# Peptides against a protein of PDB entry 4PN1, part 16

Target 1, 261 residues: chain A of PDB entry 4PN1
Amino acid sequence: KIEMNFLNKPIVPDTTKVISNFLTHYLITEPVEHVEIEAKLGTLIDLETQNRFEFPVMNETILNPEFNLRTRFESDMTASEHKYLNEFLNQAFRDSQKPGRLPFAYKHTKQVDLFYETEDNSRDKIRVSKNQSDNQVLACVKKRRVADLFLYCPNDAFDIRISISDELPVSMPSGNQQPSLTRLKDRVGYVHQEIKIDLTKTTQNDPVYDTTERHELEVEFGNIADLRDRAQKAKDGMEAPLFRRVQLFMDNVRILRREHS

## One batch from the design tools (peptide; made by RFdiffusion4, then SolubleMPNN)

Design b1_p9_5_s2 (from b1_p9_5 with E4D S9K)
Fold by OpenDDE base, seed 2:
Structure b1_p9_5_s2 (fold): chain B 261 residues (1-261), chain A 9 residues (1-9)
Amino acid sequence: as target 1 above (261 residues)
Amino acid sequence: SLWDEWTAK
């Protein structure tokens, strides 16, 4: 008989613990009411070199936010990389439909995001999302970035930013107000075990620059209520449910960030 | 700091 270790008990990696604690803070300790928790694939850029950040580590590493590493995060990839990931996820979707597997759900959406300035000129913008096909309002929110956690992944194609955001539902802007920015989003979404994986092509018309297209992949916790419950249990001394959910989330992220054309 | 507090575990 094989045992897991000399205690024959599960052991939780440090990465899982750190992320779990990070999430617990913004779920329970200083709770964000309308929280969105997502990981984006991208690249940590060294502001000094303008190349991908180099740190003397050899594996996935959560960067300590107490240190200014003089980096920026580019949540973008090439069209080719994006296409590859789309094909990869399509295959994963197909494979999950086989007997004995838990199936993916799939949805393709096209929406327009209209951004409005607030009356007080707050940094937080109001975002009105509409379906491109019928102009139905999907959401009207004031989004605030609360916190970020960066993972440097030297062995993988992408680095990771985990973000905590507050998406407060708000009333529609006044009819006389014009959007300051418009973004077209073409999104293919995959859901597996309440983890959402979205590939998004975003087109933006900039008044100064030509139309730009971004290619993003994001992984999101699809059941915040459950996650909050798990986080509360963790605060109460039962950490296993939270660790398992975070592990699942991160494993999905790890799969994706390793894939490249 | 906040970060030190939750990273302590």
Scores: peptide ipSAE 0.031, ipTM 0.718, DockQ to the pose 0.591
Fold by OpenDDE base, seed 4:
Structure b1_p9_5_s2 (fold): chain B 261 residues (1-261), chain A 9 residues (1-9)
Amino acid sequence: as target 1 above (261 residues)
Amino acid sequence: SLWDEWTAK
């Protein structure tokens, strides 16, 4: 017989605990009503060198937000990296359709995001998302970034930003208002066990700057109600369900950030 | 196209 440790009880990695506590704060302690929780793959860039940040650690490390490390996070990747991840996820999808597995769901979406200034001159813009094919409104929200948690991943192709956002549903802008920014999004989405994985190609036309194309991969908690329930249970002394869900989320992120063309 | 030519059934 094999036991998992000398207590024969599950133990939670410190990374899982830290992330779980971070999430619990914005789910329960200071709850964000319309919370979105996502991880983006990208690169921590040292503002001094403009190269990838170097930190004296040998593995995945959550950076303390209380310290200004003079970094920025770039959520972009190369087209080749993005294509590779698309192929990788397509294969994962196919494999998951086999007997004995939990299947992925797949969806390809093309949308346009229109950004509008708010009447109160808030820093937050109103985003109207429409389906490109039929111009149907998918969402109208004011998105506020609440908090970020950065993971430096020296052994992997990408670093990670976990973001807490508030996506407040709002009324449509007045018909006379012109968008300040328009973005075209081509998104392929994969869902496995209510974890959403999106590959997004964003095209933005700027009157001042040339057309820019960005390639992003994001991993999102697809069931916030369940996550909030788990977080509440954790506050009440039952932490295991939350830890398991966070572990699942992070394992998916870890798989993806290791893949590189 | 950037995307894989494969489309899910």
Scores: peptide ipSAE 0.015, ipTM 0.536, DockQ to the pose 0.014
Fold by OpenDDE base, seed 1:
Structure b1_p9_5_s2 (fold): chain B 261 residues (1-261), chain A 9 residues (1-9)
Amino acid sequence: as target 1 above (261 residues)
Amino acid sequence: SLWDEWTAK
């Protein structure tokens, strides 16, 4: 008989603990009411070199938010990389439909996001999301970024930003207001075990700036209520359910950030 | 599940 270690008990990776604690803080300790938790693939850019940040580590590393490393995060990838990931996920989807597997759910959506300035000139804009096909309002929210956690991944194609956001439902802007920004989103969504993986092509029409196109991949917790329950249990001393969920989330992220053409 | 085994005490 082989034992897993000298205690013959599972050991939780440090990354899992750190992320779990981060999530628990904003789920339970200082709870965000309408919380969204997502990881975006991108690149940590060194502000001095404008190249990918070079940190003296050899593996996936959560950066300490208390230190200003003079970096920015670019949540973008090339069209080629995005296409490759789409093909990869399509194959994963097909494979998951086989007997004995848990299947992916798949959805293709096209929406328009209209951003409006607030009357109080707050930094947070009101976002009205509409379906492109019928112009039906999907949501009207004021999104506030609450916290970020950055993972530097020197061995992978992408670095990761995990973000906590508050999406507050708000009233529709007055009919006399014009949007300050229009964003077209072409989104392909994959859901596996209540973890959402979205590939999004975003076209942003800015009246002042040139039209910009972005290619983003995000991984989101699809069941916040369950996650909050797990976090509460963790605060109460039962950490395993939260650790399992975070591990699942991070493994999906790791798969995606390692894939490249 | 696999994760239950992974985190079992």
Scores: peptide ipSAE 0.023, ipTM 0.534, DockQ to the pose 0.039
Fold by OpenDDE base, seed 3:
Structure b1_p9_5_s2 (fold): chain B 261 residues (1-261), chain A 9 residues (1-9)
Amino acid sequence: as target 1 above (261 residues)
Amino acid sequence: SLWDEWTAK
């Protein structure tokens, strides 16, 4: 018989605890009403070298937000990496349809995001999302980035940004208002156990980026209500459900960031 | 700090 450890009890990785606490803060302590929680694959860039940052660590490391590390996060990958991940996820989808597995759901969506300035000239923009095929409005939200947590992953192809956002449903902008930015999104979405994995090709004329096309992969908690419930339980002293859910989320992220062409 | 808040039990 093999035991897990000398206590023969599960142990929670420190990464899981830190992330769980981060999430709990914005779910329970200072609750974001319309919270979106996602992880994006990308690269932590050293602003001095313009190369991937090299921290003196040897494994997945959550960066302390209290420190100015003089980095930027590039939520992008090469077309080849993106293609590889697409193929990888397609195979994972197929495998999940087999008996005894929990199946993926799959959806391919082409949408346009129109960004509008707010009347109060706030930093938050109104995003109107429309289906490209029929121009139907999918959503109209005011999205605010609340917090970021960065994971430096020296052994993997990608670093990770976990983001807390507030997506407040709002009324459509006035008909005379022009969008400040238009973004075309070709998105392939996979859902497994209420974790959403999206591969997105984004076409945008953005002065911030030298390229008009980006290749992104994001992982999102698909059931915020459940996550909030788990976080509340954690605050009440029962942490296991939250830890399990965060572990699941992070394991999916870890799988993806390790895959590369 | 936010970090202290996150790490505080």
Scores: peptide ipSAE 0.027, ipTM 0.659, DockQ to the pose 0.509

Design b1_p9_5_s3 (from b1_p9_5, 5 letters changed)
Fold by OpenDDE base, seed 2:
Structure b1_p9_5_s3 (fold): chain B 261 residues (1-261), chain A 9 residues (1-9)
Amino acid sequence: as target 1 above (261 residues)
Amino acid sequence: SRWDEMVAK
């Protein structure tokens, strides 16, 4: 008989614990009411060199936010990389439809995001999202970035930013207000076991700059209520459910960040 | 179900 280890009990990777604690803080300790938790694929850039950040580690490493590493995160990829990931996820979708598997759900959405300045000159803009096909309002929120956790991934094509955001529902801006910014979003969404994977092509028209296009891949927790429940249980001494969910999330992220054309 | 690929430029 083979045993897991000399205790013959499961052991939780340190990465899982660190991320779980991070999430628990913003789910339970200082709870964000309308929390969004997502991971974006991108690149940690060294502000001094303007190249990808270099750190003397050989594997996935959570960067300590207490240290100013003089980095920025670019949540973008090339069109080619984005296409490759799209094809990869399409194949994963197809494979998941086979007997014995849990199937992906798929959704393609096109929306326009209108950003409005707040009367109080808050940094947080009001975002009105509308469906491009019928101009129906999908959401009106004031989104605030609460916290970030960065993973440096030296062996993979992408680094990771895990973000905690507060998406506060707010009333529609007055009819007299004009949007300060408009973004078109073409999003292909995949959902597997309540983990959302979105490929998004964003087009932005800037009055000063030429039209810019961004290609992003996001992984999001699709069931916040369940996650909050798991986090509460963890605070109460039962950590396993939270660890399992975080492990699932991170494994999906790990799969995606390794894929490159 | 059907899936659409995003157009890469």
Scores: peptide ipSAE 0.000, ipTM 0.392, DockQ to the pose 0.014
Fold by OpenDDE base, seed 5:
Structure b1_p9_5_s3 (fold): chain B 261 residues (1-261), chain A 9 residues (1-9)
Amino acid sequence: as target 1 above (261 residues)
Amino acid sequence: SRWDEMVAK
């Protein structure tokens, strides 16, 4: 008989623990009421060199947010990379439809986001999201980025930013207000075991920068209520359910960040 | 960036 280790018990990777604690803080300890938790694929850029950040580590590493490393995170990727990931996920979708597998769900959406200034001149903008086909309002929120956790991934095509945001539902802007910015989103969404994977093409018209396009891949926890419940249990001493969910999330992220054209 | 400025940190 073979055992897992000398205790014959499963162990939790340190990365899982660190991320779980990070999530627990903003789910339970200092709770964000309307929380969105997502990971974006991108590149940590060294502000001094404008090249990809180099850190003296050899594998996936969570960067300590208390240290100013003079970096920025670019969540954009090339159209070629984005296309490759789309094809990859399409194949994963097809494979998951086979007997004995848990199937992906698939959704293709096109929406427009309209951004409005607030009356109090807050840094936070009001975002009204509408469906492009029928102009129906999907959401009206004021989004605040609460915290970021960066993973430097020297062996992979992409680094990772895990973000905790507060998406506060707010009233629609006054009818006389004009949007300060409009953003078109073409999104292909895949859902597997309540983990959402979105490929998004964003088009933005800027008076100064002209029309720009961005390609993003996002991985999001699709069931926040369940995640909060797991975090509460973890705070109460039962950590296993949270660890399992975070592990699933991170494994999906790891699969995606390794793929490139 | 202009992409991120719409979301407060």
Scores: peptide ipSAE 0.000, ipTM 0.412, DockQ to the pose 0.030
Fold by OpenDDE base, seed 3:
Structure b1_p9_5_s3 (fold): chain B 261 residues (1-261), chain A 9 residues (1-9)
Amino acid sequence: as target 1 above (261 residues)
Amino acid sequence: SRWDEMVAK
């Protein structure tokens, strides 16, 4: 018989603990009311070289937010990478429909996001999301980025940004108000065990710049209430449920960031 | 990025 280790007990990866603590802070300690928690695939760019940053580490590493590392995060990928991931997820979807597996759910949506300035000229924007087909309002929220946690992944195609956001439902902007920005989103969404994986093609018209397109992959916690409950339990001394959920989330992220054409 | 500057998303 083989044992896991000399204690014969599961051990939690340090990454899981750090992320769990990060999430717990914004779920429980300083709770964000309408919290969205997502990871985006992208690239940490060195501001000096404009190339992918090279940190003196050899594996997945959470960057300390207290340090200004002179980097920016580009939440984008090439069209070919995006296509590859789409094909990969499609296959994963198909495989999950087989007996004995937990199935993916699948949804394809096309929406337009209209961004409006707030009356108080707050940094937070009001986002009105509409269905492209019938122009029906899907959501109207004031979204604020609360915190970011960056993972440098030197062995993978992508680095990761985990973001905490607040999406406050708000009333529609005044009818005479014009959007400051409009984005078209073509999103293919996959849900497995309440983890949402979205491939999104975003088109943006800029009055100064030509139309730009972004290809994004994001992974989101689909059940915030459950996650908050797990975080509360962790604060109360029972960490295992939270660790398991974070581990699941991160394993999905790890799978995706390793896949590339 | 330009995207991030326009909308904190």
Scores: peptide ipSAE 0.000, ipTM 0.387, DockQ to the pose 0.028; fails the geometry check
Fold by OpenDDE base, seed 1:
Structure b1_p9_5_s3 (fold): chain B 261 residues (1-261), chain A 9 residues (1-9)
Amino acid sequence: as target 1 above (261 residues)
Amino acid sequence: SRWDEMVAK
Protein backbone atom coordinates (compact mmCIF):
# COMPACT_ATOMS: atom_id res chain seq x y z
CA LYS B 1 0.00 0.00 0.00
CA ILE B 2 1.25 3.46 -0.91
CA GLU B 3 0.78 6.32 1.51
CA MET B 4 0.90 10.07 0.84
CA ASN B 5 3.57 10.68 3.48
CA PHE B 6 4.72 9.36 6.82
CA LEU B 7 1.54 10.70 8.45
CA ASN B 8 -0.63 9.36 5.63
CA LYS B 9 -2.68 12.54 5.44
CA PRO B 10 -2.88 15.47 3.03
CA ILE B 11 -0.52 18.40 3.50
CA VAL B 12 -1.84 21.85 2.76
CA PRO B 13 0.45 24.11 0.73
CA ASP B 14 1.54 27.22 2.55
CA THR B 15 0.11 29.41 -0.21
CA THR B 16 -3.32 27.94 0.47
CA LYS B 17 -3.02 28.67 4.17
CA VAL B 18 -1.90 32.25 3.66
CA ILE B 19 -4.69 33.02 1.22
CA SER B 20 -7.24 31.24 3.40
CA ASN B 21 -6.22 33.34 6.38
CA PHE B 22 -6.39 36.48 4.29
CA LEU B 23 -9.92 35.65 3.17
CA THR B 24 -11.03 34.60 6.64
CA HIS B 25 -10.04 37.96 8.03
CA TYR B 26 -12.34 39.88 5.71
CA LEU B 27 -15.11 37.29 5.72
CA ILE B 28 -15.30 36.63 9.45
CA THR B 29 -12.88 38.61 11.64
CA GLU B 30 -13.55 42.04 10.17
CA PRO B 31 -16.38 41.08 7.87
CA VAL B 32 -17.06 43.03 4.72
CA GLU B 33 -20.81 43.11 4.26
CA HIS B 34 -21.05 43.16 0.47
CA VAL B 35 -17.78 41.44 -0.24
CA GLU B 36 -16.39 40.72 -3.68
CA ILE B 37 -13.29 38.54 -3.90
CA GLU B 38 -11.46 38.32 -7.20
CA ALA B 39 -8.07 37.53 -8.67
CA LYS B 40 -6.83 39.47 -11.67
CA LEU B 41 -4.09 38.44 -14.03
CA GLY B 42 -1.52 41.13 -14.67
CA THR B 43 2.02 42.26 -14.11
CA LEU B 44 3.89 43.57 -11.11
CA ILE B 45 5.80 46.52 -12.49
CA ASP B 46 8.94 47.96 -10.96
CA LEU B 47 8.29 51.67 -10.57
CA GLU B 48 11.92 52.48 -11.23
CA THR B 49 12.43 50.44 -14.39
CA GLN B 50 8.81 50.27 -15.58
CA ASN B 51 9.50 46.63 -16.37
CA ARG B 52 8.23 43.53 -14.66
CA PHE B 53 9.69 43.41 -11.19
CA GLU B 54 12.38 40.84 -10.50
CA PHE B 55 12.14 39.30 -7.05
CA PRO B 56 14.80 36.92 -5.76
CA VAL B 57 12.44 33.93 -5.78
CA MET B 58 12.01 31.01 -8.14
CA ASN B 59 8.31 30.20 -7.81
CA GLU B 60 4.87 31.55 -6.93
CA THR B 61 5.30 33.85 -3.97
CA ILE B 62 2.81 35.87 -1.97
CA LEU B 63 4.32 39.27 -1.32
CA ASN B 64 4.26 40.63 2.19
CA PRO B 65 2.03 43.72 2.16
CA GLU B 66 3.98 45.23 5.04
CA PHE B 67 6.87 45.95 2.70
CA ASN B 68 6.82 48.72 0.17
CA LEU B 69 8.40 47.06 -2.82
CA ARG B 70 7.95 50.12 -5.06
CA THR B 71 5.73 48.28 -7.48
CA ARG B 72 2.45 48.82 -9.21
CA PHE B 73 0.10 46.20 -10.56
CA GLU B 74 -1.09 46.43 -14.13
CA SER B 75 -4.18 44.28 -14.66
CA ASP B 76 -3.99 44.70 -18.42
CA MET B 77 -2.86 42.33 -21.15
CA THR B 78 -2.50 42.55 -24.90
CA ALA B 79 -5.43 41.97 -27.20
CA SER B 80 -3.68 38.91 -28.58
CA GLU B 81 -3.16 37.43 -25.13
CA HIS B 82 -6.77 38.10 -24.29
CA LYS B 83 -7.90 36.45 -27.50
CA TYR B 84 -5.73 33.44 -26.78
CA LEU B 85 -7.25 33.06 -23.33
CA ASN B 86 -10.71 33.38 -24.82
CA GLU B 87 -9.97 30.56 -27.23
CA PHE B 88 -8.45 28.52 -24.45
CA LEU B 89 -11.52 28.94 -22.26
CA ASN B 90 -13.82 28.17 -25.17
CA GLN B 91 -12.02 24.88 -25.61
CA ALA B 92 -12.22 24.20 -21.89
CA PHE B 93 -15.92 24.95 -22.06
CA ARG B 94 -16.43 22.48 -24.90
CA ASP B 95 -14.43 19.78 -23.15
CA SER B 96 -16.45 20.24 -19.97
CA GLN B 97 -19.67 19.43 -21.81
CA LYS B 98 -18.51 15.87 -22.36
CA PRO B 99 -20.00 13.01 -20.35
CA GLY B 100 -18.44 12.55 -16.94
CA ARG B 101 -17.41 16.19 -16.59
CA LEU B 102 -18.86 19.10 -14.69
CA PRO B 103 -19.95 21.61 -17.30
CA PHE B 104 -19.09 25.25 -17.62
CA ALA B 105 -21.82 27.79 -17.82
CA TYR B 106 -21.31 30.63 -20.27
CA LYS B 107 -22.65 34.16 -20.62
CA HIS B 108 -21.79 37.11 -22.81
CA THR B 109 -22.74 40.52 -21.44
CA LYS B 110 -22.31 44.09 -22.54
CA GLN B 111 -22.78 46.86 -20.05
CA VAL B 112 -21.99 50.50 -19.57
CA ASP B 113 -20.72 51.84 -16.28
CA LEU B 114 -21.43 55.46 -15.49
CA PHE B 115 -19.42 57.00 -12.70
CA TYR B 116 -20.75 59.91 -10.69
CA GLU B 117 -19.15 62.14 -8.13
CA THR B 118 -20.64 62.04 -4.69
CA GLU B 119 -22.20 65.10 -3.08
CA ASP B 120 -19.56 65.10 -0.39
CA ASN B 121 -16.82 64.87 -3.01
CA SER B 122 -15.58 61.65 -1.50
CA ARG B 123 -13.01 59.50 -3.26
CA ASP B 124 -15.55 56.79 -3.87
CA LYS B 125 -17.62 57.36 -6.96
CA ILE B 126 -21.09 56.04 -7.53
CA ARG B 127 -21.16 53.49 -10.33
CA VAL B 128 -24.37 52.98 -12.25
CA SER B 129 -24.22 49.90 -14.43
CA LYS B 130 -26.63 49.56 -17.34
CA ASN B 131 -27.25 46.95 -19.96
CA GLN B 132 -26.06 48.28 -23.31
CA SER B 133 -28.93 46.74 -25.25
CA ASP B 134 -31.91 48.15 -23.37
CA ASN B 135 -30.34 50.65 -20.98
CA GLN B 136 -31.83 48.88 -17.98
CA VAL B 137 -30.13 49.60 -14.68
CA LEU B 138 -28.27 46.55 -13.45
CA ALA B 139 -26.70 48.04 -10.34
CA CYS B 140 -25.93 51.25 -8.50
CA VAL B 141 -23.03 50.86 -6.10
CA LYS B 142 -20.03 52.34 -4.41
CA LYS B 143 -17.11 49.98 -4.72
CA ARG B 144 -14.44 50.28 -2.06
CA ARG B 145 -11.16 48.43 -2.32
CA VAL B 146 -10.57 46.88 1.09
CA ALA B 147 -7.41 44.83 0.65
CA ASP B 148 -5.04 43.37 -1.91
CA LEU B 149 -2.77 40.36 -1.91
CA PHE B 150 -0.14 40.11 -4.62
CA LEU B 151 1.41 36.94 -5.98
CA TYR B 152 4.64 37.13 -7.92
CA CYS B 153 4.76 34.31 -10.46
CA PRO B 154 8.19 34.24 -12.10
CA ASN B 155 7.55 31.09 -14.12
CA ASP B 156 4.22 32.17 -15.57
CA ALA B 157 2.98 34.75 -18.04
CA PHE B 158 1.18 36.76 -15.39
CA ASP B 159 1.34 37.83 -11.80
CA ILE B 160 -1.79 37.85 -9.67
CA ARG B 161 -3.64 40.37 -7.55
CA ILE B 162 -6.28 39.02 -5.21
CA SER B 163 -8.58 41.83 -4.17
CA ILE B 164 -11.25 42.16 -1.55
CA SER B 165 -13.81 44.85 -2.25
CA ASP B 166 -16.97 46.15 -0.64
CA GLU B 167 -19.67 46.73 -3.23
CA LEU B 168 -22.17 48.87 -1.35
CA PRO B 169 -25.60 49.38 -2.91
CA VAL B 170 -26.54 53.06 -3.00
CA SER B 171 -29.30 55.28 -4.32
CA MET B 172 -29.25 56.54 -7.87
CA PRO B 173 -27.63 59.91 -8.49
CA SER B 174 -29.87 62.91 -8.95
CA GLY B 175 -31.19 63.45 -12.44
CA ASN B 176 -29.25 66.66 -12.87
CA GLN B 177 -25.87 65.00 -12.39
CA GLN B 178 -23.69 64.12 -15.33
CA PRO B 179 -21.32 61.19 -15.27
CA SER B 180 -17.68 62.05 -14.84
CA LEU B 181 -16.62 58.84 -16.56
CA THR B 182 -18.16 56.30 -18.91
CA ARG B 183 -16.86 52.75 -19.20
CA LEU B 184 -18.03 50.20 -21.73
CA LYS B 185 -17.60 46.57 -20.72
CA ASP B 186 -17.74 43.66 -23.10
CA ARG B 187 -17.56 40.58 -20.91
CA VAL B 188 -17.45 36.87 -21.60
CA GLY B 189 -18.11 34.92 -18.43
CA TYR B 190 -17.41 31.30 -17.66
CA VAL B 191 -18.58 29.58 -14.48
CA HIS B 192 -17.25 26.25 -13.28
CA GLN B 193 -18.04 24.89 -9.82
CA GLU B 194 -19.20 28.37 -8.78
CA ILE B 195 -15.86 29.93 -9.72
CA LYS B 196 -16.39 32.75 -12.20
CA ILE B 197 -13.85 33.46 -14.93
CA ASP B 198 -14.43 36.69 -16.82
CA LEU B 199 -12.70 38.04 -19.89
CA THR B 200 -13.46 41.72 -20.16
CA LYS B 201 -12.72 44.31 -22.78
CA THR B 202 -13.10 47.71 -21.21
CA THR B 203 -13.30 50.91 -23.19
CA GLN B 204 -13.08 54.02 -21.07
CA ASN B 205 -13.98 57.42 -22.38
CA ASP B 206 -12.45 60.11 -20.26
CA PRO B 207 -13.16 63.73 -21.11
CA VAL B 208 -9.64 64.71 -20.15
CA TYR B 209 -7.66 61.72 -21.30
CA ASP B 210 -7.71 59.78 -24.54
CA THR B 211 -9.92 56.75 -24.83
CA THR B 212 -8.27 53.81 -23.14
CA GLU B 213 -8.88 50.16 -23.81
CA ARG B 214 -8.04 47.38 -21.38
CA HIS B 215 -8.16 43.62 -21.62
CA GLU B 216 -8.60 41.86 -18.31
CA LEU B 217 -9.07 38.36 -17.00
CA GLU B 218 -10.51 37.95 -13.54
CA VAL B 219 -11.37 34.93 -11.42
CA GLU B 220 -14.01 35.42 -8.75
CA PHE B 221 -15.60 33.39 -5.99
CA GLY B 222 -19.16 32.97 -7.21
CA ASN B 223 -20.65 31.73 -3.96
CA ILE B 224 -19.71 34.10 -1.16
CA ALA B 225 -22.22 32.61 1.27
CA ASP B 226 -20.60 29.20 0.93
CA LEU B 227 -17.14 30.72 1.22
CA ARG B 228 -18.14 32.61 4.35
CA ASP B 229 -19.53 29.42 5.84
CA ARG B 230 -16.26 27.64 5.10
CA ALA B 231 -14.30 30.51 6.62
CA GLN B 232 -16.42 30.38 9.77
CA LYS B 233 -15.76 26.66 10.07
CA ALA B 234 -12.06 27.39 9.68
CA LYS B 235 -12.22 29.89 12.55
CA ASP B 236 -13.93 27.20 14.56
CA GLY B 237 -11.05 24.80 13.95
CA MET B 238 -12.18 22.91 10.85
CA GLU B 239 -10.03 24.33 8.07
CA ALA B 240 -10.31 21.60 5.44
CA PRO B 241 -13.41 22.88 3.61
CA LEU B 242 -11.92 26.35 3.25
CA PHE B 243 -8.56 24.98 2.14
CA ARG B 244 -10.23 22.85 -0.51
CA ARG B 245 -12.17 25.78 -1.89
CA VAL B 246 -9.15 28.07 -1.94
CA GLN B 247 -7.09 25.33 -3.58
CA LEU B 248 -9.70 24.98 -6.31
CA PHE B 249 -9.75 28.72 -6.85
CA MET B 250 -5.99 28.97 -7.03
CA ASP B 251 -5.61 25.99 -9.32
CA ASN B 252 -7.94 27.68 -11.80
CA VAL B 253 -5.89 30.86 -11.51
CA ARG B 254 -2.67 28.89 -12.00
CA ILE B 255 -3.99 27.25 -15.15
CA LEU B 256 -4.91 30.59 -16.64
CA ARG B 257 -1.73 32.47 -15.79
CA ARG B 258 0.36 29.77 -17.49
CA GLU B 259 -1.45 30.14 -20.79
CA HIS B 260 -0.28 32.73 -23.28
CA SER B 261 0.27 33.13 -27.02
CA SER A 1 -13.05 38.33 -33.38
CA ARG A 2 -11.89 38.59 -29.80
CA TRP A 3 -15.18 37.09 -28.69
CA ASP A 4 -15.86 33.58 -29.89
CA GLU A 5 -19.42 33.60 -28.62
CA MET A 6 -20.93 30.97 -30.89
CA VAL A 7 -18.31 28.39 -30.02
CA ALA A 8 -18.69 28.95 -26.31
CA LYS A 9 -22.50 28.57 -26.33
Scores: peptide ipSAE 0.000, ipTM 0.430, DockQ to the pose 0.014; fails the geometry check

Design b1_p9_5_s4 (from b1_p9_5, 3 letters changed)
Fold by OpenDDE base, seed 4:
Structure b1_p9_5_s4 (fold): chain B 261 residues (1-261), chain A 9 residues (1-9)
Amino acid sequence: as target 1 above (261 residues)
Amino acid sequence: SLWEKMTAK
């Protein structure tokens, strides 16, 4: 008989534990009411060189947020990389439809996001999301970035930003208010075991700059209520359910960041 | 660290 280790018990990777603690803080300790938790694939850029930052580590590493590393995170990728990931996920979708597997759900959405300045001149803008086909209002929210956790991934094509956001539902802007920014989003969404994977092409018209297109891949916890429940249990001493969920999330992220054209 | 203290369970 093979045992997992000399204790014959599961052990949690340190990365999983750190992330779990991070999430627990914003789920339970200082709870964000309308929390969104997502990981974006991108690149940690050295502000001095404008190239990908190089850390003296050899594997996936959570960066200590207490250190100012003079980096920025770029969540954009090339069209080629984005296309490759789309093809990869399409294949994963097809494979998951086979007997004995848990199937992906698939959804293609096109929406327009209109951003409005707030009356209180807050830093956060109101985002009105509409279905591009029929202009149906999908959401009206004020999104606040609460916290970020960065993972440097030297062996993979992408680094990772895990973000905690508060998406506060708000009333529609007044009819006389004009949007300060409009973005078109073409989103292909995949859901597997309540983990959402979105490939998004964002087109933005800038009056000064040419139309810019951004390509993003994000992975999101699709069941926040369940995650919060798991976090509460963890706070109460039963950590395993939370660790398992975070491990699943991170494994999906790890799969995706290894894929590139 | 302060971060560790804040995020510690």
Scores: peptide ipSAE 0.025, ipTM 0.658, DockQ to the pose 0.409
Fold by OpenDDE base, seed 2:
Structure b1_p9_5_s4 (fold): chain B 261 residues (1-261), chain A 9 residues (1-9)
Amino acid sequence: as target 1 above (261 residues)
Amino acid sequence: SLWEKMTAK
């Protein structure tokens, strides 16, 4: 007979606990009403060196937000890396369709995001998302970044930013308003066990700069209601359901951040 | 602080 440890009880990694507590705060303690929770793959850049941040750690490490590490996060990757991840996910999709597996769902979306300034000159812009094919409005929201949690991953191709955002549904801008910014998004989305994985190519025309293309990979909690329920249970002393969901989320992130072309 | 929130049990 094999036991898990000398107590024969499951042990929760610190990473899971820290992230769970982070999420619980913005789900329950100071709840964000229309919360979006996602992890982006990217690179922590040292502002002093303009190179990838170097910290004296040897594995995945949650950075303490109380310390000013003088870093920025670049949520971008090369086209080749993005292509590789797409191929990787395509294969994962195919494999998941086999008997005995839980299948991925797949969706390809092309949308245009139009950003509008608010009348109150708030920092938050109104984003109108439309389907490129039929120009139907997909969403009209005012998105606010609430909090970030950064994971430094020295052994992997990418670092991670976990973000809490508030996506407040708002009314459409007045017809006389012109968008201040337009972005084209080509997104391929994979969903597995209500965890969303999106590969997005974003094209933006800047009046000052040439057209820029960004390649992003995002992992998002697809069922916020369930997550909130789990977080509430955690606050009430039953942490296991939340830990399991966070572990699942992070395992998917860990798989992806290790992949590179 | 956020740190305290994340470390709070």
Scores: peptide ipSAE 0.027, ipTM 0.698, DockQ to the pose 0.615
Fold by OpenDDE base, seed 1:
Structure b1_p9_5_s4 (fold): chain B 261 residues (1-261), chain A 9 residues (1-9)
Amino acid sequence: as target 1 above (261 residues)
Amino acid sequence: SLWEKMTAK
């Protein structure tokens, strides 16, 4: 008989524990009321070289936020990479429809995000999201970035930023206000086991800067209530449910960041 | 630190 280890019990990777603790903090300890938790694929850029940073590690590594590593995170990829990932996810979607599998759900959305300055000229702008087809208001929020956790992935095509955000619902801006920024979002969304995977093409029309196009892939926890429940249980000494959910999330992220054209 | 709080057991 073969056993897993000398305890014959599953062991949780340290990465899972660290991320779980990070999430638990903002779910339970200092709870964010309207929390959004997502991972974006991108690149940790060395501010000195403007190239991908080379950390002295050989595998996936969570960076300690206490250290200023003189990096920036670029949550972008090439159109070619984005297209490849789209095709990859389309295939994964098709395969998941087969008997014996848990199916993906799929949704294609086009929306426009209009950003408005606040009366106090705070850094946080009001975002009004509308459906491009009928101009129906989908959301009006003030989004605040609360925390980031960065993963350097030297063996993969992309690095990862896990972000905690607070999306506060707010009233619509007055009719006299003009948007300071407009973003068109073409989003293809895939959902598997309540993990959301979004491929987004964003076109930004900045009155000051040239039109920019971004290609982003994000992975989001689709069931925050469940995640919060799991985090609470973890605080109470039952960590396994949270670890399993974080492991699932991270495995999906790992699959995606390894794929490249 | 915030990080210590998050990682404390």
Scores: peptide ipSAE 0.027, ipTM 0.656, DockQ to the pose 0.464
Fold by OpenDDE base, seed 5:
Structure b1_p9_5_s4 (fold): chain B 261 residues (1-261), chain A 9 residues (1-9)
Amino acid sequence: as target 1 above (261 residues)
Amino acid sequence: SLWEKMTAK
């Protein structure tokens, strides 16, 4: 008979604990009311070299936010990488439809995002999202980035940014106001066990610059109420449910960031 | 500190 360890009890990785505590802070301690929690695949870039950041570590590591590493995060990938991930997820979707599995849900959406300046000229813009097919308003929100946690992943194709955002529903801008920016989004979405995986192609037209296209992959917690409940239990001394949920989330992220052609 | 916020139980 095989045991897990000399205590024969599960051990929680330190990465799971750190991320769980990070989430608990913004869910419970200083709660964000309309919280969005997502991980984006991308690249940590060293501002001095303009190359991918290099750190003397050999595996996935959470960067300490108290240290200024003079980096930026680019949440982008090549079209070929994006296509490969799409094909990979399509196969995962098909496999999940087999008997004995929990199935993926799939949705393809095309939307336009219109950005408007606020009356007080604050940094936070109002985003109006509309469906491209019927011009129906999907959302009108003011999104504020609250916090970021960066994972350097030297063995994988991508680094990770976990972001906490406040997405506040707001009233539609006045009919006389013109958008300052317009973006087209083509999104393929997959949902498995309430974890959302989105592949998004974003096109932005600039009158001065050439049209820019971005390819992004994001992983999001699809059930914030459940996550908040788990975080509250963790604050009350029962950490296991939160750790399990964070582990599931991170395992999905780890699968995706390792995939490349 | 921000570190404490992210690591504190």
Scores: peptide ipSAE 0.025, ipTM 0.689, DockQ to the pose 0.558

